# Ledger of designs, part 270: peptides against a protein of PDB entry 6GMG

Target 1, 331 residues: chain A of PDB entry 6GMG
Amino acid sequence: DSDDRVTPPAEPLDRMPDPYRPSYGRAETVVNNYIRKWQQVYSHRDGRKQQMTEEQREWLSYGCVGVTWVNSGQYPTNRLAFASFDEDRFKNELKNGRPRSGETRAEFEGRVAKESFDEEKGFQRAREVASVMNRALENAHDESAYLDNLKKELANGNDALRNEDARSPFYSALRNTPSFKERNGGNHDPSRMKAVIYSKHFWSGQDRSSSADKRKYGDPDAFRPAPGTGLVDMSRDRNIPRSPTSPGEGFVNFDYGWFGAQTEADADKTVWTHGNHYHAPNGSLGAMHVYESKFRNWSEGYSDFDRGAYVITFIPKSWNTAPDKVKQGWP

## One batch from the design tools (peptide; made by RFdiffusion4, then SolubleMPNN)

Design b2_p21_5_s3 (from b2_p21_5, 9 letters changed)
Fold by OpenDDE base, seed 5:
Structure b2_p21_5_s3 (fold): chain B 331 residues (1-331), chain A 21 residues (1-21)
Amino acid sequence: as target 1 above (331 residues)
Amino acid sequence: SSAERAELINNANNEAAEKAS
């Protein structure tokens, strides 16, 4: 129950974190220790360490989404999302493949759709777009200049995103970012902002008007990226979990992983930070743990989810929540 | 509000899923 959620206590600014523990190829620690690391590594505003505020600790306490929340400065809206889907693979497998033993047709189709998404290509697309945006942000001192730069960059690359409507989340993302408007943030200056990436895992079968099979096994047609752009319409994502397939089975509604703005070219070496659940030290779930996972560990996801999206948002360059290099664990 | 957002957060233990994977 979310009522068991507790805000982690403040940690002294100079308190060093305890060593992280290895966990299935990941680095793991309790949330309080992550706060210590965060204060040492990620808290910097204009080059100065900051104690994580009560508000930030409260955001963090919400679990996996909390990690993205505290580092991005806003609750994820997921409006500018990218993925990669192999339509040919999907069609061919549906045509030539067959259900496994004991697998229903709906389960087969859902699985084939899930397997037709390429997490690495989706991530790469988001990184590509983020790079374009970052170039457009450079030397742009108003939104008009940013948009003009963005259109030019897209035209030069012959990117299909150039054909998006002006009201598209792609073009509106910056102006809809709270930190862009903040005096101590972007102060309406695009050149003070940078694009960052996080990922969301979620369930495709969220339409309550659809068949029970789609809710149980996935909706093969849902949350596909648009051809050419890679944009995913996330408007139908209502954080509805997978429907149980057996009595007593329950699924998580989503998972979030924070990447930020790492410059590591090898996707497999990138670090993704995420939480297991909301912080409930006195509840059944226990204390929140934070994981720093390699891309492989993150992108594998869970059976709870059949979709992965890579989302672009913006943070002020003065924040150090998205450094060029992220070191896994501590020390 | 935090309460409104609480309805949107995950309510399960992903750690258990990780151990099972």
Scores: peptide ipSAE 0.025, ipTM 0.658, DockQ to the pose 0.066
Fold by OpenDDE base, seed 2:
Structure b2_p21_5_s3 (fold): chain B 331 residues (1-331), chain A 21 residues (1-21)
Amino acid sequence: as target 1 above (331 residues)
Amino acid sequence: SSAERAELINNANNEAAEKAS
């Protein structure tokens, strides 16, 4: 299927983007034009614009994950993921609610579970944690200092994350970031790194040993955040799409949205960058398009997905792929 | 809507990315 994927050609460093187009309340452009914008706005290393490399263009060409990939500098591992789930709502609705007309019990349970997630609270939790991590990074010149700072910050806030194991993705995320170890990246200096956020939409019903109904309508118990921490165990996410409910129906396996490190306090005003599919300009899918969506448009997702996770990773502060302010579209 | 889904996210979104990772 990926045989039609093409790496977008290089764009001249000084080529300005064409205007983006509105699309369903989002700003939309073709991938080549996004490369132009990226070079003008996000490409800076140590304050200098960079042409997107062939490797980066190749990463980008993979579609929605490619946007997160090129901006984070690594393929998403999704290990440090957060969400918010209302357990009381879920229990009460299951007990007192009723399936809609024509809705099976499995459909009802899956829907109730999906609706029990709060995307905004999940995002806010990730932002809160990222802020704590950034404070811990600020003056830490080795990993030990970072970890000590992190523990102190968590203790001061009485955050349940303080009880996580030392090998938890929460504490190991920095050391497991390739750019942290790179000479021109963090160079093993935490103070050169910053926390960034992206989001993944995916399907809960991925367990092949579970019922067909769970695969079709969702697994109500899967990928819930741990109480207190908000951490989601992503180990069972194998990029398996929702099972079709009718002949000819197909679903996408995931969607990724890049947020970075925007400082906009109003979640509704934050911008999320994502792609539709791999770049196939000569294939049936056509050219890849890049979308810049407000949080509302991003968090709504699609029927393909019943889970949203907000993931923290790290990039060097010298990169401009996660600026404080992101402007939607062009100009 | 189905139309919005088709335009913004395709069934072949990133299947190839799994092989590249």
Scores: peptide ipSAE 0.025, ipTM 0.691, DockQ to the pose 0.222; fails the geometry check
Fold by OpenDDE base, seed 4:
Structure b2_p21_5_s3 (fold): chain B 331 residues (1-331), chain A 21 residues (1-21)
Amino acid sequence: as target 1 above (331 residues)
Amino acid sequence: SSAERAELINNANNEAAEKAS
């Protein structure tokens, strides 16, 4: 019950974390211990450690989305999302493939669509775009200069994003970032900001007007990236979970993973930070746990979801919530 | 609304949590 959510208590700034525990190939800890690590490693503003504020602890307490929330400084809007979909693979498998034993046609089509997404290529596209954005930010001291730089970079690379509307999430993302406007953040100076990445897992079959089969097994045509740009229209994502296929079955609405701005070139070595559920130490769900997973563990996802998106947002360079290198676990 | 957002977030869980419990 939502009423069981509790904000974790404050941790002393100098308190060191306890060792993380291995869990299914990832590092795991309780939320209170993550706060300790966060204060030691990620809390820095202008090179100075900060205690996690009550507001930040409250954001964190909301679970998987809370990890992304506290590190990005805002609730995820998911407007600037990227993915990769192999259309040829999808068409070929639908034409030449066969349903498995006991698999319905709708289930087969949903599975084939899910398998036609390439998480690594989607992540790579987001990193590519983030890199372009970071170059555009470097010497821009106002939004106009940033946009001009961005257009030039895209033109030089012959990137299809150059054709996006000025009001698109791609061009409006920076101006719509609260920390960009904050005095202690960007202070309206693009050169003080950097692009960061997080990921969302969600269900494709969210249209209530669609068939029950699509809600149960996925909508093969939903949330595909646009050709050339890789942009995913997230406007129809309303956090609706997968419909049960059997009595008593239930699915969750989404999962979020924080990547930030790691410079590790090998995707398989990147670390993704995420939570299991809202913090309910006295409730049925129990205390929130935080996981630090390698890309393989993160990108595998769960049966609750058939879509993954890689989203770009911005944080001030003075924040250390998105360092170049992330170490898994503790110590 | 903020309340609606909170309700949606409060429904957040994952398979990892289920396996760990």
Scores: peptide ipSAE 0.025, ipTM 0.662, DockQ to the pose 0.097
Fold by OpenDDE base, seed 3:
Structure b2_p21_5_s3 (fold): chain B 331 residues (1-331), chain A 21 residues (1-21)
Amino acid sequence: as target 1 above (331 residues)
Amino acid sequence: SSAERAELINNANNEAAEKAS
């Protein structure tokens, strides 16, 4: 019940976190303790530690999306999303593979499609693009300069993104970022902004006009990246969960993981921060927990989801919500 | 609408939450 959601109380600015605990290969803590860590590590604006505001605590209280929300400064729009799909693998497996015992044809096709996505390559594509954007942002003091730099970088790399329309989320993402326009944020100066990454897990079978089998087992053709660019059209993602396959079965609508702007070259060593559910300390769900997972733990996802997208957005460089290095857990 | 968004956000959960409950 959404009515059970509670905004976590304020934590003293100088309160140190309690130790995190290991959980399923992740570092785990209660949301209140994450706020303490956040204030010590991620809260800095212009080098000054800040107490998490009531508004930020409210955003955080919404669960997995809340972690991305508080760190990015805006509710995720998911417009600039990347993935990698192995079309040859998909075709070959459909042709040569067989359904498992008890597996329906639709279930088989959905599974094969899910397995044909390469999470690591999708993540690497997003990082590649974010790097290009960051170079384009550097020394660009207006949007026109940024866009010119971006096109130049893409041309030099022979990147298919150079052919995107000017209205594409790829080119419009910066101007559509509220913090870019804020006086204490970017102040319309691209060089004050940096690209950051988060990930969303969701269900492919969201089309209500499609077959029940697609809603239950996935739509093999949905949310595939465009060849060359890796862009995923997220316009059809409406946070519709997987349909139950048996009575009493229920699935979650989405999961979000915050990466930020870590510089760790080894994908397997990157840290992803995410929450389990909205904060309901007095409700059936209980208190919200925050997890810091390695890429392997994050990218594995859950049976609730058959798609993963890696999304680029922007934050002011003056924020420390996306540091170069993220330490898992506490201390 | 803001209300619709809030409702969807309030449904945010994952399998890890179920395991922790």
Scores: peptide ipSAE 0.025, ipTM 0.664, DockQ to the pose 0.111

Design b2_p21_5_s4 (from b2_p21_5, 10 letters changed)
Fold by OpenDDE base, seed 2:
Structure b2_p21_5_s4 (fold): chain B 331 residues (1-331), chain A 21 residues (1-21)
Amino acid sequence: as target 1 above (331 residues)
Amino acid sequence: SSLERANLINNAAAEAQKKAA
């Protein structure tokens, strides 16, 4: 329970981070040291370093979601989510494939569904859409201009997103971003905002009315992207973890990874920042650790999850929480 | 692995979402 969660103490603005530790191809550090790095690298507002506020430290203390929270400026809503799913692969494997030894039919179907998602293509789709949005944001000084630009860009690319409803998460995402409305943020000026990306890993079998097998082994039909757009309906994601398959087994409810707005064209070279758990230095879980992982390490996920989504949100261009280049670890 | 699960206990974040909503 979160009762032992502690907000990390403030770090002096000029305190340099200690070196990160390598861990399974990722860079790892304790949360307090990440705060030091964050203040040196990501804290800048209008080019000026900022000490992480108590509120931001509190957000960060919640673990993996805290990393995305502090960098995006809001708790993740996950409304504008993208993925890629190979329907043909799924159908063919179900038809022609066989359960492994000891694997139930439900386990087989869940596994086949999981394997039918392409994390790289999902990420690329999100990047493509973010790029379109960024072009639409450019020189748009009101929401109407942004939306007009966006529709034009989509039409030029013959993108299926052009057919989305005006009230869809796709078109409403900017207006629903708190920092867009803030005086020191976007100030209702789209040209002051930029699209950023984070990822969420979660469990598909969250429907309590479904079979126990779906809750244990996944729901093959849940959280698939819409054809053409790649949009995932996240409305049924209630942060429910995978059900135990054996006594004493427990699964985590989600994982979040922060990408931001890196310009690295090679997906495998992109850096994803995430946390392990809420900060409990005096509790059984211990101190929160922050990881900076390459895409391969991030996209592999854990057995706790069978879905990955790549989500677009917006931050002010004046923030440096989403720089063009992210360096893994320290120094 | 059990170690991986122990490392990614993020249940507290779900409670934060309820408060932020």
Scores: peptide ipSAE 0.031, ipTM 0.693, DockQ to the pose 0.403
Fold by OpenDDE base, seed 4:
Structure b2_p21_5_s4 (fold): chain B 331 residues (1-331), chain A 21 residues (1-21)
Amino acid sequence: as target 1 above (331 residues)
Amino acid sequence: SSLERANLINNAAAEAQKKAA
C-alpha cells in the first residue's frame, strides 16, 4: 500500500557512494546510495555541489517516476512525446502472419502492433527534435525569439513539426516548464535552458469502453505516432495497467527512464536511470532500488507494457542532472 | 491521483533484483 512509502534520509554531502552491483548488464544500487552518487555527480547548480533537499528526496521515493522527477525538476506531464511505428510492417504481418499456437486473434494483433514500434528510431527522433530545439534556444533571450528561431530551423529542415499549432505541446512546452520561469532557473531567458529526454513505458489498452480483449492484449490502434512528426497523443494515457489474463496476475501501470542530454552518438552506449518501486524499507516491497541500464536493457521493457514514448522537456543549463556524459554505476 | 498510482511496483524490476541478489 502507498501508506508504506518513506522518504529516504538525508545523506552527508561528502559521503561517497558504495560500489554498484551488476544486475543483468545493468548497474544497480539502493536508493540511499543513489542519493550519494547524485550529490557527487548530478547535484551541481552553477558548478556547486548541493545536498539533495527533503522535497527532492520525497520525489525520488516514488520509484521509477521519482528518478525522472528529481532530475527534470517536475512531475512528468508527457505532453511532448515521440515514437516510431512501421505501418507497412504492421499491415504486412497482419495480412500474411499467423497466430502462434494457442494465441488468440486479439493477442496476435496486439503483439504485432507492439513489434511494429521501433524504440531506436523513436529515440533518434526525440534526439533530432531536441537538437533543433537547442539550436533555437542558443541565442534567444525571450520566448518570441525562441519560437521564431524554432520555426526557421524547422522550415530549413522541411520538418512536418512546422505545421503544428502554436498552442500544441510542441510550441508550448518551454513556456509550460516551471524552471523556465524561476529566477534561479531560466528566468524567462530561453538561452539559459536546454532540452532533455526521458522515456515512458505504458499499456495501450486503457480504454474502459473498449473490449476486454483490447485491455488484456493491447489496442493495436492506440498511441501511434502521427506520420511525419512522430508525435504521440498522450492525452488518453491515464496510467491504467494491463488487465489480467489469468487469475492472480497483476501488471504495473508505467515505467520511467531518465536519459537527460547525453551526447553519445551510439544509442546502444547511452545510459538510462530508473527505479523499481516506491521506497518502503519497512514494508513488504522493501527499499527502492535504482538501476542504470544501457539502451538495450531499457528499451526491451516488460510484458506489462506494449508502448514506449520518448518525451522532451527542459531544464536550466546551470543544472548538472543531464550531463553530456553519464558513467554507469560506481566507481 | 497520479501520485498515488506512481506508488505501484515495477514487478519485473523487482523480480530482476531478486534474481541478481
Scores: peptide ipSAE 0.029, ipTM 0.697, DockQ to the pose 0.064
Fold by OpenDDE base, seed 1:
Formats: C-alpha cells, structure tokens, sequence
Structure b2_p21_5_s4 (fold): chain B 331 residues (1-331), chain A 21 residues (1-21)
C-alpha cells in the first residue's frame, strides 16, 4: 500500500555516516545513513554544507527515483534520453538464431531485442552529448547564446542532433529546467548550469493494445533510439511493469540510477547511486536502502526490465550533487 | 533476487509528478 511511505527524519548536519555494507558487489546503506553521507558530500551549495530539507527527504523517500530526484532537483521527465541499439545484430540473430529449448518465438524475439541494446555505448553517447552541452554552456550568458554555441559545436562534430527541431527536447531541455530559472540557481544564465546524467531501466511491452506476448516478453520495436542521434522517444513510457508470465509472478515498474557529472573516463569505474523501494520502515517492504554500484552492476539491470536509457538534465554548478569524482561507499 | 522485486514506487504518485513536470 502506497500509504506505508514515510519521510525519513532529519539528520544533524554534523552527523557522520556509518560504514556502508557490501551487497551484490555494490555498497549498500539504509536511507537515513545515505542522508548523512549526502549532507557531508553532496549537499554543498556555493561551497556550504546544507541539511537535507523536509521536501528533499520526502522526494528521496520514493526509492530509486527519489535518489535521482533529490540530486537533480526535479522529478525525472526522461525527455532527453539516449540509447544504443545494434540493428545489424538484431536482424542477424532473428534470421540465424534459434529459440532456446522451451522458449517461445515471442520470448526469443524479446530477448534478442534486449540483447541488441548496448548499455555502454548508450552511456557513452549520453556523455558525449553532455560534453557538447557543457562546452556550449561555458561562456553563454543567455539562452540564445547557448543555443548558438550548441549548434556550432554540433556542426563542428557533424552530429545529427544539429538537425533536430527547435522544439525538440534536445534544445528545449535547458529552458524547461526549473533550477535554470531560479534566482539562486541558473538565474537564466546558462554558464551557471551543467549537464548531468541519470539512467532509467524500464519495460518495453507497455502498450495495452498490443499482444499479451509483447507485454510478457517485450516489444522488440519499442523504445529504440533514432539513428544518428541516439534519441529515444520516452513518451510511451507510463511506468507499466512487465506482465506476469506465471501466476503469482510480479515485476517492478522501473529503476533509476544517478551518475551526475563524473569525469572518470573508464565507464566500468563510474559509480551509480540508486534505491531499492520507497521508504516503508513500518510496512511490509521495510526501510529504503541506497546502493552505490559500479557501472557493471548497474547496467546488468534485472529481469523486470528490457530497456535502459541514459537521460541528460541540468543542475546549477553551485550544487555538489554531481561532483567530478564519486567515492563508492563509506568511509 | 529480493532487490529485483522490491523496487516498488507508488505509480500513481510517480505519474502525477511526471505530468506535473
């Protein structure tokens, strides 16, 4: 019952975190302890530590999405999403591959589609685009200057994103960021903002008008990136979980992982922060836990999901929720 | 795993927030 969600209590600003615990090859802690870490490491605005506000604690309490929410400053819109799909691999496997023993044709096609996504290349694409955006932001003092810089950068790189419409989420993302307009945020100055990345795992078979097989085993044609740009149309993502394949089976709706703006060049060494579920310390689900995973652990995902997207948004440079270096766990 | 099945969010709240954003 959604009614079991509780907002974690405030933690003193000077309270140090307890040590994290290993879990599934990642660092794990309870949400209250993450708040302590967050206050010590990520809370800084203009170089000053901040206590996590009640509003921020409430956002965090929603689970995996809450981690991204509190660090990005807004609920994820997922409008500027990237992925990489190997069309040649997909076609080849469909043509030359065979269903496994006991695997239906629909299950085979869904699996092949899932396996045709490259999480590392999708992440790389998002990082590339974020870098271009950051260069465009650096000396731009109004949105017009930012857009001009962005177009120039894309032209220099011969990037297909240069052909996107002005109304595209790609060009509108900055102006649609609340913190960009805030006086204590960007104050309409692009040079005060930076691009950040988070990831979403979700199910492809969300169309209720589609076959039951697509809802159970995935829709091979859904949520593919556009050629050249890598953009994924997320408009059809309604947080609908995978349909059960057997009685009593249940799947979760999504997973979110926060990357921010780490500068580590090796994808495998990057740290992704995510949560397990909404905070329900007195409910059946129990207390929310926060995980800091390496890219390998994050990108593996779960059987609940057959799609991964890497999303770009913006935060003020004065925030420390997306530092250049992220240390896994505590101490 | 327990983690795979426990990543539950209130879908109604999530959808409401998504629409408001």
Amino acid sequence: as target 1 above (331 residues)
Amino acid sequence: SSLERANLINNAAAEAQKKAA
Scores: peptide ipSAE 0.028, ipTM 0.675, DockQ to the pose 0.270
Fold by OpenDDE base, seed 5:
Structure b2_p21_5_s4 (fold): chain B 331 residues (1-331), chain A 21 residues (1-21)
Amino acid sequence: as target 1 above (331 residues)
Amino acid sequence: SSLERANLINNAAAEAQKKAA
């Protein structure tokens, strides 16, 4: 029950974290210990450590989304999402492939669609776009300058994003970022902002008007990236979990992983920070745990999800929630 | 609300599945 959620207590600013524990190639810790690490490593505003505020601790307490929330400064809107889908593979497998033993046609199609997404290429696309955006931000002191720079960068790269409508989430993302407008944030100066990335795992079969099979096994046509741009229309994502295929089976609605703005070129070495569930130390779920996973561990996902999106948002450069280098665990 | 939905997140089952696999 959501009623069991508790805001983690404040941690002294100078309290050092306890060592993280290894967990299936990940580094794991309890949420309170993550707060300690966060204060030591990620809390910096204008180079000064900050205690995690009550509001931030409350955001964090929501679990996986809370990690992204506290680090991005806003609840994820998921408007600027990217993925990679191999249409040729999908068509070929549907045509020439066969359901496995005991697999229904719908299950087969859902699986084939899931397997036709490339998480690494999706992540790469998001990083590419984030880099373009960062270049456009660098010397832009107003939104108009940013947009002009962005269009020029896209034109130079012959990127299909140049053809997006001015009202597209791609062009409107910065202006729709609360921290961009904040006096202690961007203060309406694009050059004070940087692009950051997080990822969301979710279920494709969310349309309640669709067949039960799509809700159980996935909708092969849902949440595909647009050709050329890689943009995913996330408007139909309503955080609806996969439908049970058997009695007593339950699925989680989503998972979020925070990447930020790591500069590590090798995707496999990048660190993704995520939580398991909302913080309920006195409830059945127990205390929230935070995981720092390598890309392989993150991108693998769970059977609960058949889609992954890589989302771009913005934070002030004065924040250290998205450093160039993230170290897994503690120390 | 989106926040209410966030409260339903429980990856414990998913983690358990990974341990069993």
Scores: peptide ipSAE 0.031, ipTM 0.701, DockQ to the pose 0.087

